Peptides against a protein of PDB entry 4KTY. Designs and how they scored, part 70

Target 1, 266 residues: chain A of PDB entry 4KTY
Amino acid sequence: YVLNDIGVIFYGEVNDIKTRSWSYGQFEDGILDTCLYVMDRAQMDLSGRGNPIKVSRVGSAMVNAKDDEGVLVGSWDNIYAYGVPPSAWTGSVDILLEYRSSENPVRYGQCWVFAGVFNTFLRCLGIPARIVTNYFSAHDNDANLQMDIFLEEDGNVNSKLTKDSVWNYHCWNEAWMTRPDLPVGFGGWQAVDSTPQENSDGMYRCGPASVQAIKHGHVCFQFDAPFVFAEVNSDLIYITAKKDGTHVVENVDATHIGKLIVTKQI

## One batch from the design tools (peptide; made by RFdiffusion4, then SolubleMPNN)

Design b2_p14_8_s1 (from b2_p14_8, 10 letters changed)
Fold by OpenDDE base, seed 2:
Structure b2_p14_8_s1 (fold): chain B 266 residues (1-266), chain A 14 residues (1-14)
Amino acid sequence: as target 1 above (266 residues)
Amino acid sequence: SSALDLQEINDSLK
């Protein structure tokens, strides 16, 4: 989880799983220096740089450009005129070296690009890390642990009322660490995500969230456990908004989100 | 790499 400098990232659809290679390049010239530079840009105290909890949380914030002029600018509008299309990247090295050279955010990324760069960052700093792909990945917008899909009376989605969304697939990272800040048993793999999705205590970041905690429904544990839980386990709630202002639950789907979660074995 | 690699909001829920 630290020594492998080439990986495989899963993408596509749940019924048509695809893979792409990604060069992490954590041993390439200038990459470790760039990772240290990222922490410098974050103004991270030296005392915290040896703590994987703090490092992974800072990394989740700094790999995206939001808030802090971090590494990557995300784009999902299919307009990439001022940079490199997300699909054109083949690894982390060019991105990180460009960031170090220009000292400006690099354009553009989507989830697997964020996850790839973040994986390099974690591995460079000695944190065992892997990329995880979740198919039908929920994005809970209002932190209620469910996906509220509002319908018109004709059954069509009311886009004005529906704020939650589902990705066809989403990639994030798991990092291995102890969690002395949590009860015994909740160390090990921690979910961390650098793709800017939701604000977490003032910044676009996510994690570390204990995978064991999520698996057992302990969403009260720091950090961002409710959001990560919703990504993999939220129910779809179909709600008809009546003309009189009342809401009626038409259907509940508890099986749609998180149909498949996959990662490469090392 | 192609445009098919891009993630997207799943419209199948509609």
Scores: peptide ipSAE 0.241, ipTM 0.808, DockQ to the pose 0.122
Fold by OpenDDE base, seed 5:
Structure b2_p14_8_s1 (fold): chain B 266 residues (1-266), chain A 14 residues (1-14)
Amino acid sequence: as target 1 above (266 residues)
Amino acid sequence: SSALDLQEINDSLK
C-alpha cells in the first residue's frame, strides 16, 4: 500500500467493471518535494505533519483547487479547452510536477484523477493508501443521509427540486491510520476524498472517516462520516411534487446505492 | 461525460 508505484483504478458500471492503469510515481524525482510544497501551501504546522489524521485531511483539501489554490481543478462539463482532459492523464507525476513548477492549479481532473493524485500524496508521505471505487455512489447535498429524488407528476425527474445526485461510479481513497481521537476499534482504514463534492467545515474536503464507524452506522464520528455513509448507503426516496406544491413519497429504494465497492488489494 | 464514462444518472433512477 506504500511501495507500489503503479496501480489500477476501477470504473465503468457495476455489471461492466473496467480498469485503468495509473502511475502513482511516489518515488519519482521531485514528487516528495511537491508533497511537502503542498503542505507548505496549506500553511500546515510542522508539528502536524507527522499526524496522518491532519495530513490526510489537509491532503483532501489541497488536492483540489477549491478554497486554497490546490493541485487540481475539477471539470465535469466535457469542455476542457484551457487544459488537459481528465482522461488524458496516465499518472500523478506530471500533474504534481506541473503544480510545483507553475504554482497554479492544474486543469483538469475528475474523481479518478483526484484519487490518483491523492493516493500519490498519501503514499509519498508514508501513509498506506488505496483507491476505492463505489458504484452507484450517492452525493447527498443536504446532509440528511438520503437521496431525495423529486419527480414531476409525469414521472420525470424535477431537476430544480432534486439537489442530490448519483454517480454511476465514484473514486476516493482509504488511508490506514490509528484514530486516537475516536473510541477504540475505529482505527484502520479511513475514507478520505479530494474530489470537491461538499464543503466540510469551511473547505471542500472529506475525511478521514472511519470505515469501521461507517460500517457500524456511527456517523457521529469525525470527519464527514455522514457524507461518506450517504455515498455508500443512502436510501433513494422518490417524491412526487404535485402541481399544488404538495410532496408525496411514492417509493423508497434501500438497495440501489453502493451496490459494489471495489479496491485493489495490492 | 469523460472517456471513462463518468456520469450522473439521476434521470435513469426512476
Scores: peptide ipSAE 0.229, ipTM 0.830, DockQ to the pose 0.171
Fold by OpenDDE base, seed 4:
Structure b2_p14_8_s1 (fold): chain B 266 residues (1-266), chain A 14 residues (1-14)
Amino acid sequence: as target 1 above (266 residues)
Amino acid sequence: SSALDLQEINDSLK
């Protein structure tokens, strides 16, 4: 994982899986220096830079521009006039070098771009990392571990009543590390996500969350396990909003979210 | 929606 500088990112839909090549370029000139610069911009203390838990959490925050003038500005409105469209990027190198040169956030990214750059960051720092794609990925906005879908009385979806959303796919990262801060057995792969989705204790960041913990429904462990759990295993709750203001649960689908999780093997 | 077909699909869930 650490030594491979070219990867594949899965995207599309569960019934039409597509792949895109991505150049991580962790060995390219200036890339390691840029990763160190990112940690400097984060004002990360030297003692923490050898701790993959702290490094991955800081990286999760700093790969996105929110809060801390980090690497990438996200955009999902299909208007990219002031930068590079997310789909135009083919690797991490140009993004990281631009960030280092300009010392300003680079425009623009979406989930696979964030994941690609974050993967480079982790690998540069000697942390085994991979990109993971989750199909039918939920974004639980109100931390209730469910995906609320509001319907009008006519059965049409009303997206204005909730900030919860489902993506056809979402990409994040898994980083390999020990978790001495968790019980035995919850080390190994940790989910980390640099796509700015939710605020986590004051910053747009996510993880590290133990993959083993999430697989077994343990959402009480740091960091952000409930959010990651919801991404892969939340129930869809269909709620009819009545004209009188009452809400009625019409249906529950416990099988739709996290239909397929794909990552490249060694 | 992006060129990589990334999209929110809430409206198509039902």
Scores: peptide ipSAE 0.237, ipTM 0.827, DockQ to the pose 0.190
Fold by OpenDDE base, seed 3:
Structure b2_p14_8_s1 (fold): chain B 266 residues (1-266), chain A 14 residues (1-14)
Amino acid sequence: as target 1 above (266 residues)
Amino acid sequence: SSALDLQEINDSLK
């Protein structure tokens, strides 16, 4: 999880799982320097740079450009005129070196690009890390641990009221570390996500969230456990918005989100 | 890579 510089990322659909190669390149010239530069840009104290909890949290913030002029600009509108299409990237090296050289965010990324770059960052700094792909990945926008899908009386989705969304797939990272800040047993793999999805205490970042804690339904532990839990275990709540402003729950689907979670075994 | 590789909002819920 640290020594491998080439990996496989899962993507596609749950019924048509695809894989792509990704070059992490954590040992290539300039990459370690760039990772240090990223932490410098984050104004991370030297004393914290030896703490994988702090490093992974900072990394989750800095790999995305939001808030802090971090590494990657996300784009999901299928318009990539001012940069490189997300699908054109084959590894982290070019992205990180461009960031280091230009000192400006690199365009463009989507989840696997964020995850790839973040994986390089973690591994480069000696943190065991892997990429995880979740199919039917929920994005809870209002922190209620459910997907609220609002419907018009005619059955069509009310896009104005519906703020939550579901990705066909989403990639994030798991980083291995001890969690002395958590109860015993909640160390090990920690979910961290650099794709800008939700604000966490003032910045677009996510984690580290204890995978073991989440697995056992413990969402009270730092960081961002409720959000990560929702990504993999949200119920879909279909709500009809009546003309009079009342809401009626039409259906609940507890099986749709998190149909499959895949990671490379290395 | 192709456009099929892109992450997208699942419209099947609609």
Scores: peptide ipSAE 0.240, ipTM 0.805, DockQ to the pose 0.124

Design b2_p14_8_s2 (from b2_p14_8, 10 letters changed)
Fold by OpenDDE base, seed 2:
Structure b2_p14_8_s2 (fold): chain B 266 residues (1-266), chain A 14 residues (1-14)
Amino acid sequence: as target 1 above (266 residues)
Amino acid sequence: SHALDLQKIVDELK
């Protein structure tokens, strides 16, 4: 999880799983220096750079351009006129070297690009890391651990009222570390995500969230456990908004979100 | 193609 410089990322649909190669290039010339530069841009204290908890959290913020002029600008609107389409990237090296050279955010990325670059960052700094793909990945934007889907009386989705969304697939990272800040047993794999989705205490970042904590429903543990839990475990709540202003729960689907979670084992 | 790789919001959840 540290020495392998080429990986496989899963994407596509749950019924049509696809794979793509990604060159992490953590040993390529200038890449480690760029990762150190990223931490410098984050103004990270030197004392914290040896702590994988702090490093992974800073990395989750800095791999995206939001808030801090970090590495990658996301684009999901099919407009790539001022940069490189997300699918054109084949690895982390060109992105990181461009960032170091230009000292400006690189355009453009989507989840697998963010995850690929973040994986390089973690591995460069000696943190074992892997990419995880979740199919039917929930985006809970109000932290209620539910996907609230509002329906018109005719059964169509009310897009005005429905704020939550589901990705067909989403990639994030898991990083291996001890968690002395948590109770015994919640070290090991930690979910971290650099794709800008939600604000976490003032920045677009996510994690580290204990995978063991999430598996056992301990969403009170730092960091961002409720959000990560929702990505893989949210119930779909179908709510009909009546003309009189009342809301009626029509159906609950507890099986749709997180239908498949996959990662390559080294 | 680029379009085949993209993330998308699922429109049909029901």
Scores: peptide ipSAE 0.396, ipTM 0.846, DockQ to the pose 0.129
Fold by OpenDDE base, seed 1:
Structure b2_p14_8_s2 (fold): chain B 266 residues (1-266), chain A 14 residues (1-14)
Amino acid sequence: as target 1 above (266 residues)
Amino acid sequence: SHALDLQKIVDELK
C-alpha cells in the first residue's frame, strides 16, 4: 500500500467490470518534491504536515483544481479540447510533473485520474493508500442521506426537481491512519476523495471519513461521513410530484446503491 | 464515469 508503484483501477459497469493499469510512480524523480510543492501551494502549516488527518484532507482539496488552483481540472463533457482526455493518462507522474513545471492546473481528469494522483500523493508522504471503486455510486446533493428521484404523475423522471445523481462507478481513496480525534475503533482505513463533488466547509474536498464508523452506521464523526455513507448506502426514494405541488413517496429501494465495492488486494 | 439514466433505473425497479 506504500511500496507498490503500479496498480490496477477497477471501472466500467457492475455487470462488466473492467480494469486499467495505473503507474503511481511515487519513487520517480521529482514526484516527492511535487507533493511537497502541493502542500506549499495549499499554504499548509509545517506543524500539520506530519499529521495524516490534515495531510489527507489537504490532499483531497488540492488534487482538484477547484478553490485553490490545485492539480487537476475535472471534465465530463467528452470535449477535452484544451488538454488531455482523462482516458489518455496512464499514471500520475506526467500529471504531477506538468503541474510542478507549469504551476497551473492540469487538464483533464475524472474520478480514476483524481484517485490515481491522490494515491501517489498519499504514498509519497508515507500514508498507506489504496483506490476503491464503488459501482452505482450515489451523489447526494442535498445532504439528506437519500437518493431522491422525483417523478411526474406519468412515471417519467422530473429532471428539474431531481438534483441527486448516480454514477455508474466512482473511484476514491482509502488511507490508513489512526484517528485519535474519534472514538476507539474508528481508526484504520479512512475514505478520502479528491474528485470535486460537494463542498465541505468551504472547499471541494472529502474526508477522511472512518470506514469502520460508516460500516456501523455512524455518520456523526468528521469528516464528511454523511456524504460517503450516502455514496455507498443511500436508499433510492421515488417521489411523485403532484400537480398540486405535494410530494408523495411512492417507493423505497435500499438495494440499488453501492452494489459492489472493489479494491485491489496486496 | 458518467451519470446513469435515472429513467432506466425507474423502469427496471418499478
Scores: peptide ipSAE 0.555, ipTM 0.933, DockQ to the pose 0.919
Fold by OpenDDE base, seed 5:
Structure b2_p14_8_s2 (fold): chain B 266 residues (1-266), chain A 14 residues (1-14)
Amino acid sequence: as target 1 above (266 residues)
Amino acid sequence: SHALDLQKIVDELK
């Protein structure tokens, strides 16, 4: 989880699982320097840099460009005219070195690119880390732990009312650390996510969220446990919006989200 | 291809 500099990332569809190789390159020249530079840009004090909780949280913020001119600019609109298409990247090294050289965000990434770069960042700093892929990954937009799918009377999705969405797949990271800020038993793997999805206390960041806490439904624990919980365990709530303005819950699907969660243990 | 690798929003949930 620290020494391996090449990994495998799962992507695609739950019924058509695909894998891609990713070179983390945490030992390549300039990579450690770049990771330190990232923390410098985040204005992390020296004392905080020894705390994996703070480091992983800052990393989740800084690997994306939002808020802080961090490493990667995401793009999901199939427009990559001003950079590299997300699928063209094969590893973290070129991205991190470009960031260090240009001192500007690198274009473009999607979840696996964010996860790949973040994995390099964590491993480079001695934090055991792995990439996790969740198929049918929910994006809860209003932090209510459910996917509210609004339907027109004709059965079509009301895109105006429906703010929540589901990714066919989503990649994030798990980082290994103790959590002295949490009750005993909630250390170990912590979910952290650098893909800019939701604002967390003023920044696009996510985690660390205790995997054990999430597994046991403890969403009250910092950081961002409700969001991560929702990604893997949200119910789909189908709500028909009537012409008279009333809403009727017509169906609840508790089996759709988080159908498969996989990680390569190499 | 690039398009085949992309993360996508699921359009048909029901």
Scores: peptide ipSAE 0.392, ipTM 0.839, DockQ to the pose 0.129
Fold by OpenDDE base, seed 3:
Structure b2_p14_8_s2 (fold): chain B 266 residues (1-266), chain A 14 residues (1-14)
Amino acid sequence: as target 1 above (266 residues)
Amino acid sequence: SHALDLQKIVDELK
């Protein structure tokens, strides 16, 4: 989880799982220096740089460009002007070196690019890390731990009212660390996500959230456990918005989100 | 194809 510099990332659809190679390159020249530079840009104090909890949280913020001129700019509108299409990247090295050289965010990434770069960042700093892919991954936008899907009377989705969304797949990272700030048993793998999805206490960041806590339904523990829990275990609530303003729950689907979660075991 | 690799919002959830 630290020594491997080439990995496999799962993507595609749940019924058509695909894999791609990704070069993490954590041992390549200039990469460690760039990771230190990232922490410098985050104005992270020296004492915190030895704490994997703080490092992973800062990394989740800084690998995306939002808020802090971090590493990667995301794009999901199939328009990649003035940059590199997300699918063109094959590894973290070129992205990180470009960021270090230009001192400006690199365009463009999607989840696996964010996860790939973040994996390099974590491994460079001695934090065991892996990439996880979740198929039918929920994005809870209003922090209510469910996916509210509003329907018109004709059964079509009301896009104006529906703020929550579901990715066909989403990649994030798990980082191995002790969690002395949590009860005993909630150390080990921690979910961290650098793809800018939701604001967490003023910044687009996510985690570290205890995987063990989430598996047992404990969402009260820092950081961002409710959001990560929702990504993998949200119920879909279908609500018909009547013309008179009345909302009626038509259906609840508790099986759709988190249909498959996979990671390369190395 | 680059398009096949991309994340997308699921349109049909029912």
Scores: peptide ipSAE 0.394, ipTM 0.843, DockQ to the pose 0.131

Design b2_p14_8_s3 (from b2_p14_8, 11 letters changed)
Fold by OpenDDE base, seed 1:
Structure b2_p14_8_s3 (fold): chain B 266 residues (1-266), chain A 14 residues (1-14)
Amino acid sequence: as target 1 above (266 residues)
Amino acid sequence: SSALDLNEINKKLK
C-alpha cells in the first residue's frame, strides 16, 4: 500500500467491470518535493504534517483545484478545451510535475484521476492508501442520507426537483491510520475523497471517515461520515410530484446503491 | 497520451 508504484483502477459498470493501469510514481524525481509543495500551498503548519488525519484532510482539499488553487481541475462536460482529457492521463507523475512547474491547477480530471493523484500524495507521505471503486455511487446533495428521485405523474424523471444523483461508478481513496479522535475500534481504513463533490465545512473535501464506523451505521463521527455513508448505502426513494404540489413515495429501493465496492488488495 | 475514450467517462445516471 506504500511501496507499489503501479496500480489498477476499476471503472466501467457493475455488469461490465473494467480495469486500467495507473502509475503512481511516488518514488520518481520531484514527486515528494511536489507533495511538500502542495502542503506549503495549503499553508499547513509543520506540526500537522506528521498527523495522517490532518494530512489526508488537507490532501482531499488540495488535490482538487476548488477553493485553494489545488492540483486538478475537474470537468465532466465532455469538451475539455484548454487542457488534457481525463482519459489521456496514465499516471500521477506528469500531473504533479506540471502543477509544480506551472504553479497553476492542471486540467482536467475525473474521479479516477483525482483518486490516482491523491493515492500518490498519501503514499509519498508514508500513509498506506488504496483506491476504492463503488458502482452505483450515490451523490447525496442535501445531506438526508437518501437518494431522492422525483417522478412526474406520467412516471418520467423530473431532475429539477433534486440535485441528488447517482454515478455509474465513483473512485475515492482509503487511507490507513489510527483515529485517537474517535472511539476505540474506529481506526484502520479511512475513506478520503479529493473529487470535488460537496462542501465540507467551507471547502470541497471529504474525510477521513472511519470505514468501520460507517459499516456499523455510525455516521456521527468526523469527518463527512454521512456523505460517505450515503455514497454506499443510500436508499433510492422514488417520489411522485403531484400537480397539486404534494409528494407521494411510490417505491423504495434499498439494494441499488453500492452494489459492488472493489479495491485492489495489494 | 491516449485520445478520449467515452467508455471511461464517469457519468451520472437518471
Scores: peptide ipSAE 0.216, ipTM 0.775, DockQ to the pose 0.070
Fold by OpenDDE base, seed 4:
Structure b2_p14_8_s3 (fold): chain B 266 residues (1-266), chain A 14 residues (1-14)
Amino acid sequence: as target 1 above (266 residues)
Amino acid sequence: SSALDLNEINKKLK
């Protein structure tokens, strides 16, 4: 059997789950060459190219254009005048081939586009990979492992007091590999994310983070385990910002984030 | 170019 080059990506809302087809095209002409080119652009040492830990981490950085003129420019402002709207893409092939030919970042992507392209990249390089969709996905911006929601005294949300946010859904990838750099038992699926959300040691990248470690609350392991943990398991902390500058915790919701995580094995 | 489907766009909840 060969790996399927067409997949399904879940999106929408937890109470209105939607699916879209995505062509990974890992076997299409020029795609493997483009993936090698991506690693060349990253100036990745040849010695590291056989290590899925290094490859997946480099991929998480290079699939987004930030820092390194990588593959995709993200945009969420509903203004896509200088490129292709994220929803117009149907697969990875056109994006990767455009990147290879133009040698410039391709506009535009959102989470599922990043995840789709990253999935192709990983599979091309022999790393088993799948896309994961998390509904009510937290974006912990200040690395405190919680989602801060600030309220005015009247109960209205003040979004200016925090950069923390919750996506209706977010897509990232899981890559299968051994983790000799971690304790025994934390190999297998590793969360990796190419959507530019947070800096990780100076670059917009994420992972590989051990899924098993995260499931058991181990956030001390490299890479970016706290961030990934927060995406799926953050408590919502409702904080009233009083006029005198005092913060009062009004409520804690431990059930909202990570309502549903959808994925499939290869 | 394909028409934009707003239902596909992920968004931050406020």
Scores: peptide ipSAE 0.248, ipTM 0.794, DockQ to the pose 0.070
Fold by OpenDDE base, seed 3:
Structure b2_p14_8_s3 (fold): chain B 266 residues (1-266), chain A 14 residues (1-14)
Amino acid sequence: as target 1 above (266 residues)
Amino acid sequence: SSALDLNEINKKLK
């Protein structure tokens, strides 16, 4: 997980799983320097740089450009005129070197690009890391651990009321570390996500969240466990918004989210 | 660089 500089990222649809190669390039010239530069831009003190909990959390914030002029600008509207389309990237090296050179956010990324760059960052700093792909990945926007899908009386989705969303797929990272700040047994793989989805205590960042804790339904542990839990285990709740302002639950789907979670096996 | 593939693009589902 640390020594591999080329990886495979899963994407596509649950019924049509696709893979792409990604060059992490954590050993390439200038990459370690860039990772250190990223932490410098985050104003991370030296004492914290040896702590994978702090490093991964800072990385999750800094790999995205939001809040702090971090590495990557996300774009999902199929308009990439002012940069590189997300699909054109084949690895982390060009992105990180561009960031270091320009000292400005690089355009553009989507989840696998964020995950790829973040994976390089983690591995470069000696943190075992892998990319995870979740098909039908929930984006809980209001932190209620469910997907509230509001419907008009005619059955169409009310986009104004519906704030939650589901990605066809989403990529994030798992980083291996001990968690002395958590109860025994909740170390190991920690979910971390640099794709800007939700604000976490003032910044667009996510994790580290204990995978073991989440698997056992423990969402009370830092960081962002409820959000990560929701990504993989949210119920879809279809709610009809009546003209009189009342809400009626029409259906609940507890099986749609997180149908498949895939990571490269080594 | 890789060719643009729309199948790679993240989509929010309704």
Scores: peptide ipSAE 0.236, ipTM 0.788, DockQ to the pose 0.071
Fold by OpenDDE base, seed 2:
Structure b2_p14_8_s3 (fold): chain B 266 residues (1-266), chain A 14 residues (1-14)
Amino acid sequence: as target 1 above (266 residues)
Amino acid sequence: SSALDLNEINKKLK
């Protein structure tokens, strides 16, 4: 999880799983220096740089450009006129070296690009890390642990009222660490995500969230456990908004989200 | 040098 500099990322659809290679390049010239530079740009104190909890949380913020002029600008508009299309990247090295050279955010990334660069960052700093792909990944935007899908009376989605969304797939990272800030048993793999999805205490970042805590429904544990829980286990609530302003629950689907979670074994 | 593959694009389901 640290020594392998080439990986495989899963993507596509749950019924048509695809893989792509990704070069992490954590041993390439200038990459470790760039990872240290990222922490410098975050103004991270030296005392925190040895703590994988702090490092992974800072990394989740800094791999995206939001808030802090971090590494990657996300784009999902299918234009990409002022940079490189997300699908054109083959690894982390070119992205990180461009960031170090230009000292400006690199355009553009989507979830697997964020996850790839973040994986390099974690591994460079000695944190065991892997990429996880979740098919039918929920994006809960109001922290209620469910997907609220509002329907018109004709059964079509009311896009104005529906704020929650579902990704066809989403990639994030798991990092291995102890969690002395949590009760015994909640160390090990921690979910961390650098794709800018939701604001977490003032910044677009996510994690570390204990995988064990999430598996057992302990969403009260720091950091961002409710959001990560919702990504993999939220119910879809289909609600008809009537003309009189009343809401009627038409259906509940507890099986749609998190159809498959895949990671490469090393 | 990588070819653009639009099938790789991550997207929101509607």
Scores: peptide ipSAE 0.249, ipTM 0.784, DockQ to the pose 0.065

